# Peptides against a protein of PDB entry 5T59: the designs that were tried, part 35

Target 1, 112 residues: chain A of PDB entry 5T59
Amino acid sequence: TTPTMQSTSLLTEHLGYPPISLVDDIINAVNEIMYKCTNAMEKYLMQRNIIGKKDFSDEIKIGTAKLESLLENSVDKNFDKLELYVLRNILSIPSDLLEENRFRLLHHEKLV
Target 2, 90 residues: chain B of PDB entry 5T59
Amino acid sequence: EHIRFQRLVQVCNKALEESIRKLQSWEKIHECFPNYGQTREGIENLTVCQQQVIKLWSNLSRVEFDAIFHERSIEEKLNQLDDLINKARS

## One batch from the design tools (peptide; made by RFdiffusion4, then SolubleMPNN)

Design b1_p12_5_s1 (from b1_p12_5, 4 letters changed)
Fold by OpenDDE base, seed 4:
Structure b1_p12_5_s1 (fold): chain B 112 residues (1-112), chain C 90 residues (1-90), chain A 12 residues (1-12)
Amino acid sequence: as target 1 above (112 residues)
Amino acid sequence: as target 2 above (90 residues)
Amino acid sequence: IELPDYDEKIPR
């Protein structure tokens, strides 16, 4: 299920940052990596664009763009799943810990 | 006893692996370069390119994700969370 | 999408 406001608040206190911030860092990183990879691919092939007497520059540009789109779609899909999984299952507080007597442990840990 | 951080690493690896899967397909690569890939030299270039980009993907993701995990102290925080949950249930 | 439970193993 979707994380509650209470869970988010408690986790933010525990982590020192909102749980979503971790996911944002991960997603931003993979996006950066993705474009570095596709850029490298294009540059590598463009340095080798002529075979014999034929120039394949146009095909390389189009092909690399297609691969970039393919990778973008896959990244979006898989890291959307990752976001949901992390927030729902990893960075989550079980409902029993949200009770008054138990969530005090989180506060106690912070104060000690 | 501590399981959350391990699961975080696992799901990150899974997402990375699934994301790059299409680029690991030679058929998909070749499909994007139909004429270029009909030449011997083109095939060689595409092969090297494919290998290099996959390595780059793997290396960069490892370095960057580890940096994030460190900066966010996420292993420690998740271990503490596990401990708190276990203690509360005891 | 259906997500696995926290205690469920993530496939490799």
Scores: peptide ipSAE 0.043, ipTM 0.930, DockQ to the pose 0.086
Fold by OpenDDE base, seed 1:
Parts: sequence; structure tokens; C-alpha cells
Structure b1_p12_5_s1 (fold): chain B 112 residues (1-112), chain C 90 residues (1-90), chain A 12 residues (1-12)
Amino acid sequence: as target 1 above (112 residues)
Amino acid sequence: as target 2 above (90 residues)
Amino acid sequence: IELPDYDEKIPR
């Protein structure tokens, strides 16, 4: 097996779930939060769409859509970096522990 | 010697902070509502809206991420991982 | 993409 595969297997055993599952949970959560925020923003402004007998509904819809797009792009960019960092640096096993003897150590410690 | 969970929290906070950064810019908010923001009442509404959405972002992320970390027992697991690695290198 | 090592603190 490749070092990556070995690492994933060992970490899955240790965690009780694949490392990627944690990242997926985080990303799914932030996406949900993102749309809750943008929805709340739109709703708030749409409840206040008329000023001086002028209806700003169209401008509000366009504006909130722009902000949502900006937020989406930023979330995607930053949480892609997060995913890479977590999987490569946090949920990782040093190469020296991926040797057969060291591999067994992690397994043994769990069972003891 | 336990460092992995701390770094997980740090990178999560950084990602959240950087993601919301543009919404923290009044200029960026205002430019999306050029005519609405030319009214006094519009400015007031946008100001409150900006503050509320940032707070909502922060509060929801804290609650949800803490729930994930708890459900996945990630602090304990990462601490154990640190210990195993340190032990192996000793 | 440049990522720090896990031994490095992530700047806030």
C-alpha cells in the first residue's frame, strides 16, 4: 500500500471513521451556515425594502446575490485550503511510523 | 505536546475569518446597494444587517463546529495521536 | 499551494 493509503487505514482505525469524514462534516456545516446567513440578510432587507415610497426590492435581491456569490467563492477557497491542511498535516502519520514495525505499534497500542 | 487539536481549531477559525472578511468591509457592502445606501434609512438598515450577519456567522459556526468536534471525539483522538507519535519517537 | 508543517502554528 502507498503511504497515503496506509495512513488513511491507520487513522480510520484510530478515529473510527475515515479522516475525510471530519472534513466533510466541517464543509457541509459551513455551507449550511453560509446560506442561512445570506438568507437572513436578504429577508432582513426585504422587510425594509421601501424607503420614501421607493421600492428597492430589485436592488436588494441583486445586491444580496452578489454578496452571496462573494461569500461562496471565499468559503470555497479557504475551506479547500483547510481540507488540505487537515488531511496532510493534522490527520497524518509521519513517514517513520509507516514502516512495518511502527505500523504495528499504532495498532498494538489501540488494542492494549 | 498536544498540538494537533489546537491547530485544527486554529485552521478552522482562520478559514471562517477569511471567509467572512469581505462582508466585514462596509465599502463592499455599500457598493452592492448603491441607491439603497444613498438613503439615511438604507444606511441604517445595512449597518444593522452587516452586524447581525457577522454575529450569526460567528455564533452558528461556533455551535456547529463544537458539535462536530464532540460527535467525532476529535480532541481526544488527536491527543492520542500526538501521544502515540511522541512515544514512538522516544 | 504552500502549507505549513503540522509543527507550525497557524497565524490568526
Scores: peptide ipSAE 0.044, ipTM 0.930, DockQ to the pose 0.103
Fold by OpenDDE base, seed 5:
Structure b1_p12_5_s1 (fold): chain B 112 residues (1-112), chain C 90 residues (1-90), chain A 12 residues (1-12)
Amino acid sequence: as target 1 above (112 residues)
Amino acid sequence: as target 2 above (90 residues)
Amino acid sequence: IELPDYDEKIPR
């Protein structure tokens, strides 16, 4: 289910920002962290690319790229679920409070 | 009483934990470096690398997510939302 | 995907 326009408006007023903005912040953060991690991994191994007389630079580059892809796929799946859960169950208003009389009550409480 | 912020923290932790799970597998790591991992020194390097990446993931996510939650005042706002809902139903 | 209800705890 998708949040109603009414609930989004109420939550935006309450939060000071649209609910989706919080999710966007979280997803943007984890993506940044993900690439920092994979970059650090590649750099660490590339500084240790020669074992004995053999240069493993090519293997390291390919290997770290594969790990990055694995992590990307996992992040995408799990944070898609997170987005849905947050918007449906956390940043949501029960239907009984979306009735006309209840809606006015919430506005009144905020102003008092 | 207050439940929404707790749920937010839980689902964030769950998503982070599940996302890093494959990197926690030594087998997955080793498969990506089949020849490098055949050397003693290579194994040692991969072991340290794996540990460092997981630690970096955990530390960065904690710091960044806490910053987001603070900047968005989300704990307070979610607690207020819980209170409003409970009050309306009383 | 199936998501838990609000009153349900997130599975570990």
Scores: peptide ipSAE 0.042, ipTM 0.929, DockQ to the pose 0.087
Fold by OpenDDE base, seed 2:
Structure b1_p12_5_s1 (fold): chain B 112 residues (1-112), chain C 90 residues (1-90), chain A 12 residues (1-12)
Amino acid sequence: as target 1 above (112 residues)
Amino acid sequence: as target 2 above (90 residues)
Amino acid sequence: IELPDYDEKIPR
């Protein structure tokens, strides 16, 4: 199930930012890291592209691109799951606290 | 009692580990460089490259995720959330 | 996608 608007509002007030912002930070970070890794791989191998008298530059470029694609697919899959889990199970308000009496209590505790 | 932040760390680690899993496969690495990997020197280079990339992945993710968690004060906020929930249920 | 419960440990 997806978070309710009420839950999002309460969490935003509590966190000081929307819950999705944390997930966005995480996803943006891993994407940046991913490309840094693949870039480093390509650079390392391209500095070692000649073995004997043969230049493997083209093979290296194609190979690193394939690995990048593989990593991209894995990152997308796993961090999509992460996003769902975080928003549903971590950055969430239990349904019993969304009732009127519990809602008031939550606000009271926050303000006191 | 405080469980949400621990779960966040766990799911982040899981996602990171699963994401890099295929790059940890020598077979997957080698098949991307079929001719390069037929040379002794090529194999050596690929081996070092694989190890370095995995380490880079681990180190960068640790540093960056910790920075995010700190900037967002997420441990404190999640602990407070746990406390509020527990108090409301009592 | 089937996700674990909040109180359930993350699969290893």
Scores: peptide ipSAE 0.043, ipTM 0.929, DockQ to the pose 0.087

Design b1_p12_5_s2 (from b1_p12_5, 4 letters changed)
Fold by OpenDDE base, seed 4:
Structure b1_p12_5_s2 (fold): chain B 112 residues (1-112), chain C 90 residues (1-90), chain A 12 residues (1-12)
Amino acid sequence: as target 1 above (112 residues)
Amino acid sequence: as target 2 above (90 residues)
Amino acid sequence: IELPEFEERIPR
């Protein structure tokens, strides 16, 4: 099941930030890492673009772009799954804790 | 007792591992550089590049994700969440 | 034979 508004509010209070913010940080980080990896790869190969009498610069540019696309697609797929899992199964509050008495417990713990 | 943070680490590692899987395939790498990879020197360069990028992926992800977890105090918060749930059910 | 250096982590 998807997280409820109440669950999100309670978790935001507990965490000090919305649960989605953690996921956003993770996704932003992996995207940055992805770019750094592909950029490093391109630079490395472009420094080695001439083999014998042939210049492979164009092929390297196209090839690295293709790899970046492949990686991006995989990142998107896997981290979309991660987002759903984290929000539903990790950063989640069981329904029994959404009752009024349990809600008070959460507030009590915050104040202590 | 505390399970949520462990699950977070596990799912992050899984996502990272699955994401880099295609780059771990020499066939996929070679397909992107069909002519370059037909040269001995090209193969050597691609091999080193593949190894280096995978290493870079691993190192950067470890550092960045640990930083996020620390900045968000997520281990502590998830442990507290586990405790709250367990306490409520006791 | 190492990959080029990368920029510092973007501050959060």
Scores: peptide ipSAE 0.118, ipTM 0.934, DockQ to the pose 0.026; fails the geometry check
Fold by OpenDDE base, seed 2:
Structure b1_p12_5_s2 (fold): chain B 112 residues (1-112), chain C 90 residues (1-90), chain A 12 residues (1-12)
Amino acid sequence: as target 1 above (112 residues)
Amino acid sequence: as target 2 above (90 residues)
Amino acid sequence: IELPEFEERIPR
């Protein structure tokens, strides 16, 4: 079930922040980690760019860029799935609790 | 009883593991460095690089995600959510 | 031999 405005509001009240904010933090973090990893790879290899008096700098730059692209695509795909799953199945309120009598209970519990 | 936080951790780990899968392929790594990887020294460098970047990925993600979870108090909040749901259904 | 460590966290 797709999250509703009501669900989002209730969860925001419960969490102290909108549910999507958690996902944003996760995605932002993994993106930064991704680029740190690829940067580290490039730097490591560029420090070892000469073998047998042959300079492989260009190949290293191209190769690491290709790996970065592959990683970007994979991160995008998998964390898009993560976002959907988290918002739909983890940070969600069952439909039965969205009924008038039960969401009152949720509010009551929050206030008590 | 408390299931949501466990699921969050599981899905995060799965996403991280699936994301790094391409870098775990030696063939994929080697293909990106066709000439460099034809040298003995190049192969050695790529091997170390592959191992180290995977470790870096794992370590950084663990530290950062744990920090996020702590800052957002998500375990506590999800446990409370589970409790509220269970209570409402009882 | 280890890769350079990037220990900087994103400010939150």
Scores: peptide ipSAE 0.116, ipTM 0.934, DockQ to the pose 0.027; fails the geometry check
Fold by OpenDDE base, seed 1:
Structure b1_p12_5_s2 (fold): chain B 112 residues (1-112), chain C 90 residues (1-90), chain A 12 residues (1-12)
Amino acid sequence: as target 1 above (112 residues)
Amino acid sequence: as target 2 above (90 residues)
Amino acid sequence: IELPEFEERIPR
């Protein structure tokens, strides 16, 4: 079930922010974490780029880029699923609460 | 009684775990560094790097997600939502 | 043996 405008409005009032804002925070955070991880990995290996008489800098740069891409794809896939699940199943208002009488209940409870 | 916040935590953990799964594969790591990983020293460096990055992923995620949940007061808000729903159905 | 330190996130 897709969230309705009414549900979004009610949840926004309840939360103090739109439901999507929470998801945005989560996704932004994981993206930042992802790049911090890959950057740290590259730096670590680049500090250890020479073994014997061979310089592996180019291979390290290419390899870490491949790992970054791999991680990006996985993050995108899994957190897209997360977004859908959260908005549809967690931050959702049951239909019975969307009726007029129940609609006022949510508003009334906030004021009390 | 209160189920929504638990579900949020669960789905977040699942997404994080699934996302890092490929980096947990030594084979995939090694394949990205075919010549570097042919050396003993290279293998050692990659091993440590893999372990450390996975730990970093876990630690950063825990700290950042907890901060988000706190700043958004999401546990309280979801519990309240559960209560409202339960009350309406009683 | 350890990864280089990362830039800390600015507190909200």
Scores: peptide ipSAE 0.124, ipTM 0.934, DockQ to the pose 0.025
Fold by OpenDDE base, seed 5:
Structure b1_p12_5_s2 (fold): chain B 112 residues (1-112), chain C 90 residues (1-90), chain A 12 residues (1-12)
Amino acid sequence: as target 1 above (112 residues)
Amino acid sequence: as target 2 above (90 residues)
Amino acid sequence: IELPEFEERIPR
């Protein structure tokens, strides 16, 4: 099930920020980490680009670019699933609590 | 009684593990460097690179995700949410 | 033989 506007509003009030903001932080972080990892690989191999009399610089650049693409695709796929799961199953309010008497309880607990 | 934060940690770990899966494949790495990987020295360099990048991935993820969870106070907020839901159902 | 080092985030 997809989160409702009401659920989002209540969770935003509870969290102090919209639920999507947490997911955004996570996704931004993993993207940064991803590129740091691929950059580190390229630099490491480029420092070791000559073996014998042959220069493998071009092959290393192409190869690391391919690995980066593979990692990008995997990150996108898996963290899209993460986003969906977090917003639907973790940062969610059960439908039985989205009723008049339950709303009062949530507000009451916040004020106490 | 508190289950949401545990689930958050679990799903984050799962996403990280699945994302790095392809880099854990020696075959896939070697295919990206067909000539470089035909040399003894090249194989050694690729082996070390693979091992270290996986460690780097794990270490950076741990530090950054823990920082996010702290900054967003998400454990406390999710525990409170669990408590509210449980109380409402009692 | 090590990969290049990266600076960690400073806790806020």
Scores: peptide ipSAE 0.116, ipTM 0.934, DockQ to the pose 0.024

Design b1_p12_5_s3 (from b1_p12_5, 5 letters changed)
Fold by OpenDDE base, seed 3:
Structure b1_p12_5_s3 (fold): chain B 112 residues (1-112), chain C 90 residues (1-90), chain A 12 residues (1-12)
Amino acid sequence: as target 1 above (112 residues)
Amino acid sequence: as target 2 above (90 residues)
Amino acid sequence: IELPEFTERIPR
């Protein structure tokens, strides 16, 4: 079930930020990490591009680009799933509590 | 019972593990470097590279995700959410 | 925090 506006509002009040902000931080972080990893791989191999009398620079560049593409696709797929799961199952309020005006409980707890 | 933060950590770990799985395949690594990988030295370099990138992935993700969780106070907030829900159902 | 590039090698 997709999060409701009411749920988002209540969670934003509770968290001090919208639930999506946490997911955004996570996704931004993994994207940064991904490119750091692929860059490190390319640099490492490019420092070792010559074996014997053969220069493998072109093959290394193409190969690392292929690996980067594979990693990008996998990251996108898996962290899209993560986003849905977090927003629907972790940062969520049960529907029965929303119907019973959990909003009052949240305000009450904050005032105490 | 506090369950939400545990689930957050679990789903993050799962996403990270699934994302790096293709790079854990030697066959997939080797096929990207078909001629380079036909040399002894090339194989050695690729082997080290594969292991190091997986290690880097793990280390960076641990540090960065922990920082995010701390900055967002997410463990405390999720525990409080669990408590609020449990209280409402009591 | 940033980690250094690949520096370690598997012992032979």
Scores: peptide ipSAE 0.106, ipTM 0.933, DockQ to the pose 0.017
Fold by OpenDDE base, seed 2:
Structure b1_p12_5_s3 (fold): chain B 112 residues (1-112), chain C 90 residues (1-90), chain A 12 residues (1-12)
Amino acid sequence: as target 1 above (112 residues)
Amino acid sequence: as target 2 above (90 residues)
Amino acid sequence: IELPEFTERIPR
């Protein structure tokens, strides 16, 4: 189920930040890590680009770019799923808690 | 009783594991370097590179995600959320 | 053997 405006507001109050902010942090982090990894790979191989009398620099650049693309696609796919799952199933408030009496209880507990 | 944070960790780990799967395939790595990988030295370099990048991925992810979870106090907040939900249902 | 290129940490 898609998060409601009401649940978002309640969770924001509870968390001290909007739920989406956590997901954004995670996604930003993995993207940074991804490029750190591919950069390290390219640098390592480029330091070893010559074998015998042959220079493999062009092949290394193309190859690492392909791997980066594969990783990017996989990260995008899997962390899109993660975002959906987290927002719908983890950072969510059950419908019964959104009822008026339950809603008041949540606010009461926060204020006490 | 407290389930949300555990699920968060699980789904994060799953996403990380699934994302790095292609790089864990030697065949996939070799395909990207068809001529380089035809040399003995090239194979050795690719092997080390593959092993190291996977380790780097794992280590950086662990450190960064733990930092995020700490900075956002997410374990505490999710536990509190679980408690509130359980209390409301009682 | 751990390679220097793969020991980089992301500052937080």
Scores: peptide ipSAE 0.124, ipTM 0.935, DockQ to the pose 0.024
Fold by OpenDDE base, seed 1:
Structure b1_p12_5_s3 (fold): chain B 112 residues (1-112), chain C 90 residues (1-90), chain A 12 residues (1-12)
Amino acid sequence: as target 1 above (112 residues)
Amino acid sequence: as target 2 above (90 residues)
Amino acid sequence: IELPEFTERIPR
């Protein structure tokens, strides 16, 4: 099940930010890391593009692009799963507590 | 007792591990460089490259994710959430 | 063997 607006509001108050913001930070970070990795790989190999008298620059560029695509697809798949899991199972409030003045509990604990 | 933050770390690690799995395959790496990888020197370069990129992936993800968790105070917040839930159910 | 590219940190 998807998080309710009530749950989101309560969690936002508790966290100081919307739950989705945490996930966004994680996903943005891994995306940057991903491209940093592929860029580093390409640069490393391009510095070593000549073997004997043969220039492998074109093959290196194509090959690195293929690896980037593979990594990109895997990142997308796995972090989509992560997003769903975090929002539904970690940053969530049980329904029974939503019915028992959960907002008051959070507010009360914050004041005490 | 406190379970949510542990689960967060676990799911993050799982996602990172699953994402990098294909790059950990030498066969997959070699397939992307069929002619380059037919040379001894090329194989050596690819081997080092593979090792280094995996290390970079691991190091960057650890540093960046820890920074995010700290900036968002997520461990504390999730522990508090666990406590609130447990208290409400007691 | 190791290059700076593989030791860089992404700026925050």
Scores: peptide ipSAE 0.125, ipTM 0.935, DockQ to the pose 0.024
Fold by OpenDDE base, seed 5:
Order: sequence, then C-alpha cells, then structure tokens
Structure b1_p12_5_s3 (fold): chain B 112 residues (1-112), chain C 90 residues (1-90), chain A 12 residues (1-12)
Amino acid sequence: as target 1 above (112 residues)
Amino acid sequence: as target 2 above (90 residues)
Amino acid sequence: IELPEFTERIPR
C-alpha cells in the first residue's frame, strides 16, 4: 500500500523533513558514487590504452560505457526497490496509530 | 524493540551489494573488452580495475551513507518511532 | 598496481 497524506504529514513533523528526502539523499549519493567509480576505471584504462603496437582507446571507451550502463540499470532497479520498502515499511505509521486517540498520543509525546 | 533502523541498514546494504554484483562478474567485464582482454597486459589491467572499483564502491558508500544517516538523525528518529508504536499498542 | 582515483581521500 502507498503511504497516506496523513502518514506523510505526521512523519514529516516527527523527522523534521519529508520521508522522501532521506531516500533522495541515498539515491543521489549512490549515483554520485557510481559515476566516480566508472570514471576512475575509464581513466585508468585510458592511461593504458596502448598494448604492443595496438591502440585500444576506442574499445576502452565503448567498453566502459557499457559497464556504466550496466551499473546504472542495476542501481536503478535495486534502489527503486529500496525506495518502496523504506517508504512503505520503515518510514510508515501503522493504521491503528492513525486513529484519533493514537494521533493525540503522538502529539503528546512530541511535546513532552 | 528497535528494529526499523536495523532494517534500513540491511536494505541499504542489500541494494549496494546487488547493484555491484554484475561488476563482480569477470565474464561480463571481459565481454566489454573482447580484444583488449585477449592480451596479457589487458587482462591484468582489467583485473586491477575490477578489484579496486569494488573496493571504492564499498568505501564510498559506507562513508556517504553514514553521513546521511547522521545528518538526518535517522537512527534516533526511527527508534523514537518504534517506541511510539510500542507504547500505543501496550 | 593502484588506481590513483581509487586511493583519493574520502571526505568527511
């Protein structure tokens, strides 16, 4: 099930930020890391592009691009799953706590 | 009592591990460099790259994710959430 | 053999 507006509001108040912001930070971080990794690999190989009398620059560029794409696809897939799980199961409020009496409890605990 | 933060760490680790899995395949890496990988030096260079990129992936992820968790105070907030839920159900 | 880019100091 998808989080409700009420759940999002309550969690935002509790966290001090919207739940999605945490996920965004995580995803942005892994994307940055991903490109740093592939860039480093490309640079290293391009510094070693000539073996014997052959220049493998073009093959290296194509090959590293393929690896980057492969990693991108995997990151997208796995962190989409992560996003769904976090928002639905970790940063979530059980339905019983969304009732009036439980809502007041959450408010009270925040103020204490 | 406190389980949400543990689950967050677990799913993050799982996502990271599964994301890098294909780069852990020597066959997949070699396929991207069919001629380069037919040379002795090429194989050596690719082997080094594979090993070190995996290490870099792991190290950067650890540092960056820990920083995010700290900046967002997520462990504390999730523990508090667990406590609130448990109290409400008692 | 080490990759210079892989050995850079990690911030934080």
Scores: peptide ipSAE 0.108, ipTM 0.935, DockQ to the pose 0.022

Design b1_p12_5_s4 (from b1_p12_5, 5 letters changed)
Fold by OpenDDE base, seed 5:
Parts: C-alpha cells; sequence; structure tokens
Structure b1_p12_5_s4 (fold): chain B 112 residues (1-112), chain C 90 residues (1-90), chain A 12 residues (1-12)
C-alpha cells in the first residue's frame, strides 16, 4: 500500500522534511560507498597487474566491472525493499489515526 | 514503547548485509579473474582486496548512516511518532 | 599492503 497524501503531509510537518528525503539520503550514500569500494579494488589490482611476464590489466578491468555490476544489482534490489519497508511501516501513520478525531489529536499535539 | 527507530536500524543493517553477500563469495570473485586467479600472487591480491572491500563497506556505511540519522534527527522524530501513536490509542 | 582508498571517508 502506497502512503496517502495526508500521511505524507503530516509526516513532512512532523519531520521538517518529506519522508522520501531520508530514504534518498540513505540510497545516495550507499551508492557512493558502493562505487568507492569497487574503485578502490580496481586501483589496488591495477597496481598489481603484472605477474611474471604477463600483464593482466585487461582481465582486471573486465573482472572489476563484473563485480561492480553484481554489487549494483544487489544494492538496487535490497534498498528498493528497504525503501518500501521504511515508507510503509516506519514512516507511516496508522489508518485509525487518520480519522477526524485522531487527526485532531496529532495536529493539536504539534501546536501545543 | 519506542520501536520505529530500532526497526530502521535493523532494516538498514539487513540491506547492507544482503548487498555485500555476493562479494563475500570467494567463488564469485575468483571466477571474475580466471587467469589472474590461477597465479599464487593473483590469489593473494584478490584475497586482500576481498577482505579490505568488505571492511571498507562496513566502516563507511556505519559512519555515513549515523551521520544521516543525526542530520535528520530521525531517532528523536521516530520516538515522538511512537509516543503520539501510543497516546492516541490510549 | 593496503591502499589508502580503503580507509578514506567519503567527503561530506
Amino acid sequence: as target 1 above (112 residues)
Amino acid sequence: as target 2 above (90 residues)
Amino acid sequence: IELPDFEERIPR
């Protein structure tokens, strides 16, 4: 179930920012970390690309690219699930509290 | 009483752990470097890379996520949300 | 031997 506009508005007022902004920060961070990791690995191996008389530069580039793709796919899958869980189950307002009497309480508590 | 922030931390950890699982597989790493990994030095280099990248992943994610949580005041806000919900249901 | 990149924080 997708969060309602009302829920989003109330949470935005409570948080001081839209709920999606938190998820965006998390996803942006993990993506940056992901590429930092794969870049570091590639650089490390490229500094050690020659073993004996053979240059493995091409194999290293292809191999690290494959690992990057593998990690990208896993990150995308797992953090898509995270996004759904956070927005639906953590940053959410129960339906019973969106009724008139409960809504007033939330609004009143913020103003008091 | 306060459960939402704990859930946030748990789901973040789960996502991070599941995401790095493929890189924890030596078999998957080795198959990406079929000739390089046939050499003694190559195996050693790949082993070091695997260990270091996993550590980097863990350390950076901890630092960055904690910073995000602090900047967004999310623990406080989620605790307040729990309190509001509990109060409304009392 | 460790590459310095493995210990660097992401700039904020």
Scores: peptide ipSAE 0.080, ipTM 0.927, DockQ to the pose 0.024
Fold by OpenDDE base, seed 4:
Structure b1_p12_5_s4 (fold): chain B 112 residues (1-112), chain C 90 residues (1-90), chain A 12 residues (1-12)
Amino acid sequence: as target 1 above (112 residues)
Amino acid sequence: as target 2 above (90 residues)
Amino acid sequence: IELPDFEERIPR
């Protein structure tokens, strides 16, 4: 099942931010990390681009680009799954509790 | 009693581990550098590079994800959510 | 031998 508007509203009140914001932070972070990793790899190899008398700069550029694409695809796949899991199973309210009673409890906790 | 934050940490670790899995494959790396990897020195460079990238991935993700969790107070919030749900069902 | 930016944190 997908999160409802009611769940999102209640969780937003509880968290102080929409649940999706947490996921966005995570995904943005991993994307930046991915870039840093691939960039570091390219720079490292480009500093070591000449072996013997041969310059492998072009191969290194192409190769690192391929690895970046590979990593990007894997990141996208796995963190899409993560997003669904988090929103459905972690940052979620059971359907049977999506009623006045649950709302009251949340409101009460904010007041005390 | 409190399970949601543990789940979050676990699924994050799982996603990170699965994402880097391809880079952990020497075959995949070597395939991207077919001629460079045919040289002894190239192999050495790729080996070091692979090790360092994996380490960098691990270190950066740990630091950044912990920072996110702290900034969002997510452990506390998820624990409270567990408590609220349990209380509602009592 | 370390990769570049090994100790760099992603800016918030």
Scores: peptide ipSAE 0.079, ipTM 0.927, DockQ to the pose 0.026
Fold by OpenDDE base, seed 2:
Structure b1_p12_5_s4 (fold): chain B 112 residues (1-112), chain C 90 residues (1-90), chain A 12 residues (1-12)
Amino acid sequence: as target 1 above (112 residues)
Amino acid sequence: as target 2 above (90 residues)
Amino acid sequence: IELPDFEERIPR
């Protein structure tokens, strides 16, 4: 089920932050990690760019860029799925608790 | 009883594992360096690079995700959410 | 021989 405004509000109150903020942190982190990894690869290979008398710098730059693109696409795909899953199945409130008679439960528990 | 945090960890691990899958392919890596990979020394460098970047990916993600989870107190909050839901259904 | 930033954490 798709998150509702009501669910978001209740979860925000419970968490102390909007549910999307957690996902944002995760996605931002993996993106930074991704670029750190690709940068490390490039630097490592560029330090070893000459074999014999041939300079492979251009090939290394192109190759690492290709790998970066592949990784970007995979990260985007998988963490988009992650976002949907987390928001729908983990950071979610069952419809039972969203009914008027039970709506006060989360508020009551917090206030008591 | 408490399931949401475990699911969070599982789905994060899955996303990380699936994301790095292509870099785990030697064939894919070699294709990106067709001439460099035709040399013995190049193959050795690519092999070490592949192994170390995968390790770097794993280590950084573990450290960073654990930090996020801690900063957001997400285990505690998700456990509390589970408890609230279970209580409401009892 | 290690890759650069192998032991580094992303600053938060």
Scores: peptide ipSAE 0.081, ipTM 0.927, DockQ to the pose 0.026
Fold by OpenDDE base, seed 3:
Structure b1_p12_5_s4 (fold): chain B 112 residues (1-112), chain C 90 residues (1-90), chain A 12 residues (1-12)
Amino acid sequence: as target 1 above (112 residues)
Amino acid sequence: as target 2 above (90 residues)
Amino acid sequence: IELPDFEERIPR
């Protein structure tokens, strides 16, 4: 199920930031890493584009673009699943504890 | 009992592993370079490229994710969350 | 042999 507003508020107080901020950091990082990888791959092959007097530059550009697209799709799919899992199962408060008792406990711990 | 941070690490690793799986397939790599891969030198270049990009993926993700976890103090916060939940249930 | 643009950490 989707996290409740109450859960988000409690977790934000506990974490010092909204739970989604952690996920955003992770997703932003992997996207940057992804493009660094594909860029490095293209550059590596483009430095080795001529074999036996034949220039493979066009094929390399097309091929690396295909691999980039493949990686993009996979990253999107898997990290969308990650986002849901983290927000639902890790950064979550059990529904039975989403009452005043849990709220009081958090405040008590913050004051200590 | 602390379990949430372990789960976070596990799901991050899983997402990273599943994301790079297609690039680990030589067949997938080779089919993107059908003529280049028909040459001996081309095959060698593709082989090295495949290996190095996978290593780069692994190294960068390790460094960056660890930095995020540290900056967000997420291990400590998740451990505290586990403790708070357990205490609330006692 | 390393790929170009290898970095230990992505700059922020």
Scores: peptide ipSAE 0.082, ipTM 0.927, DockQ to the pose 0.026

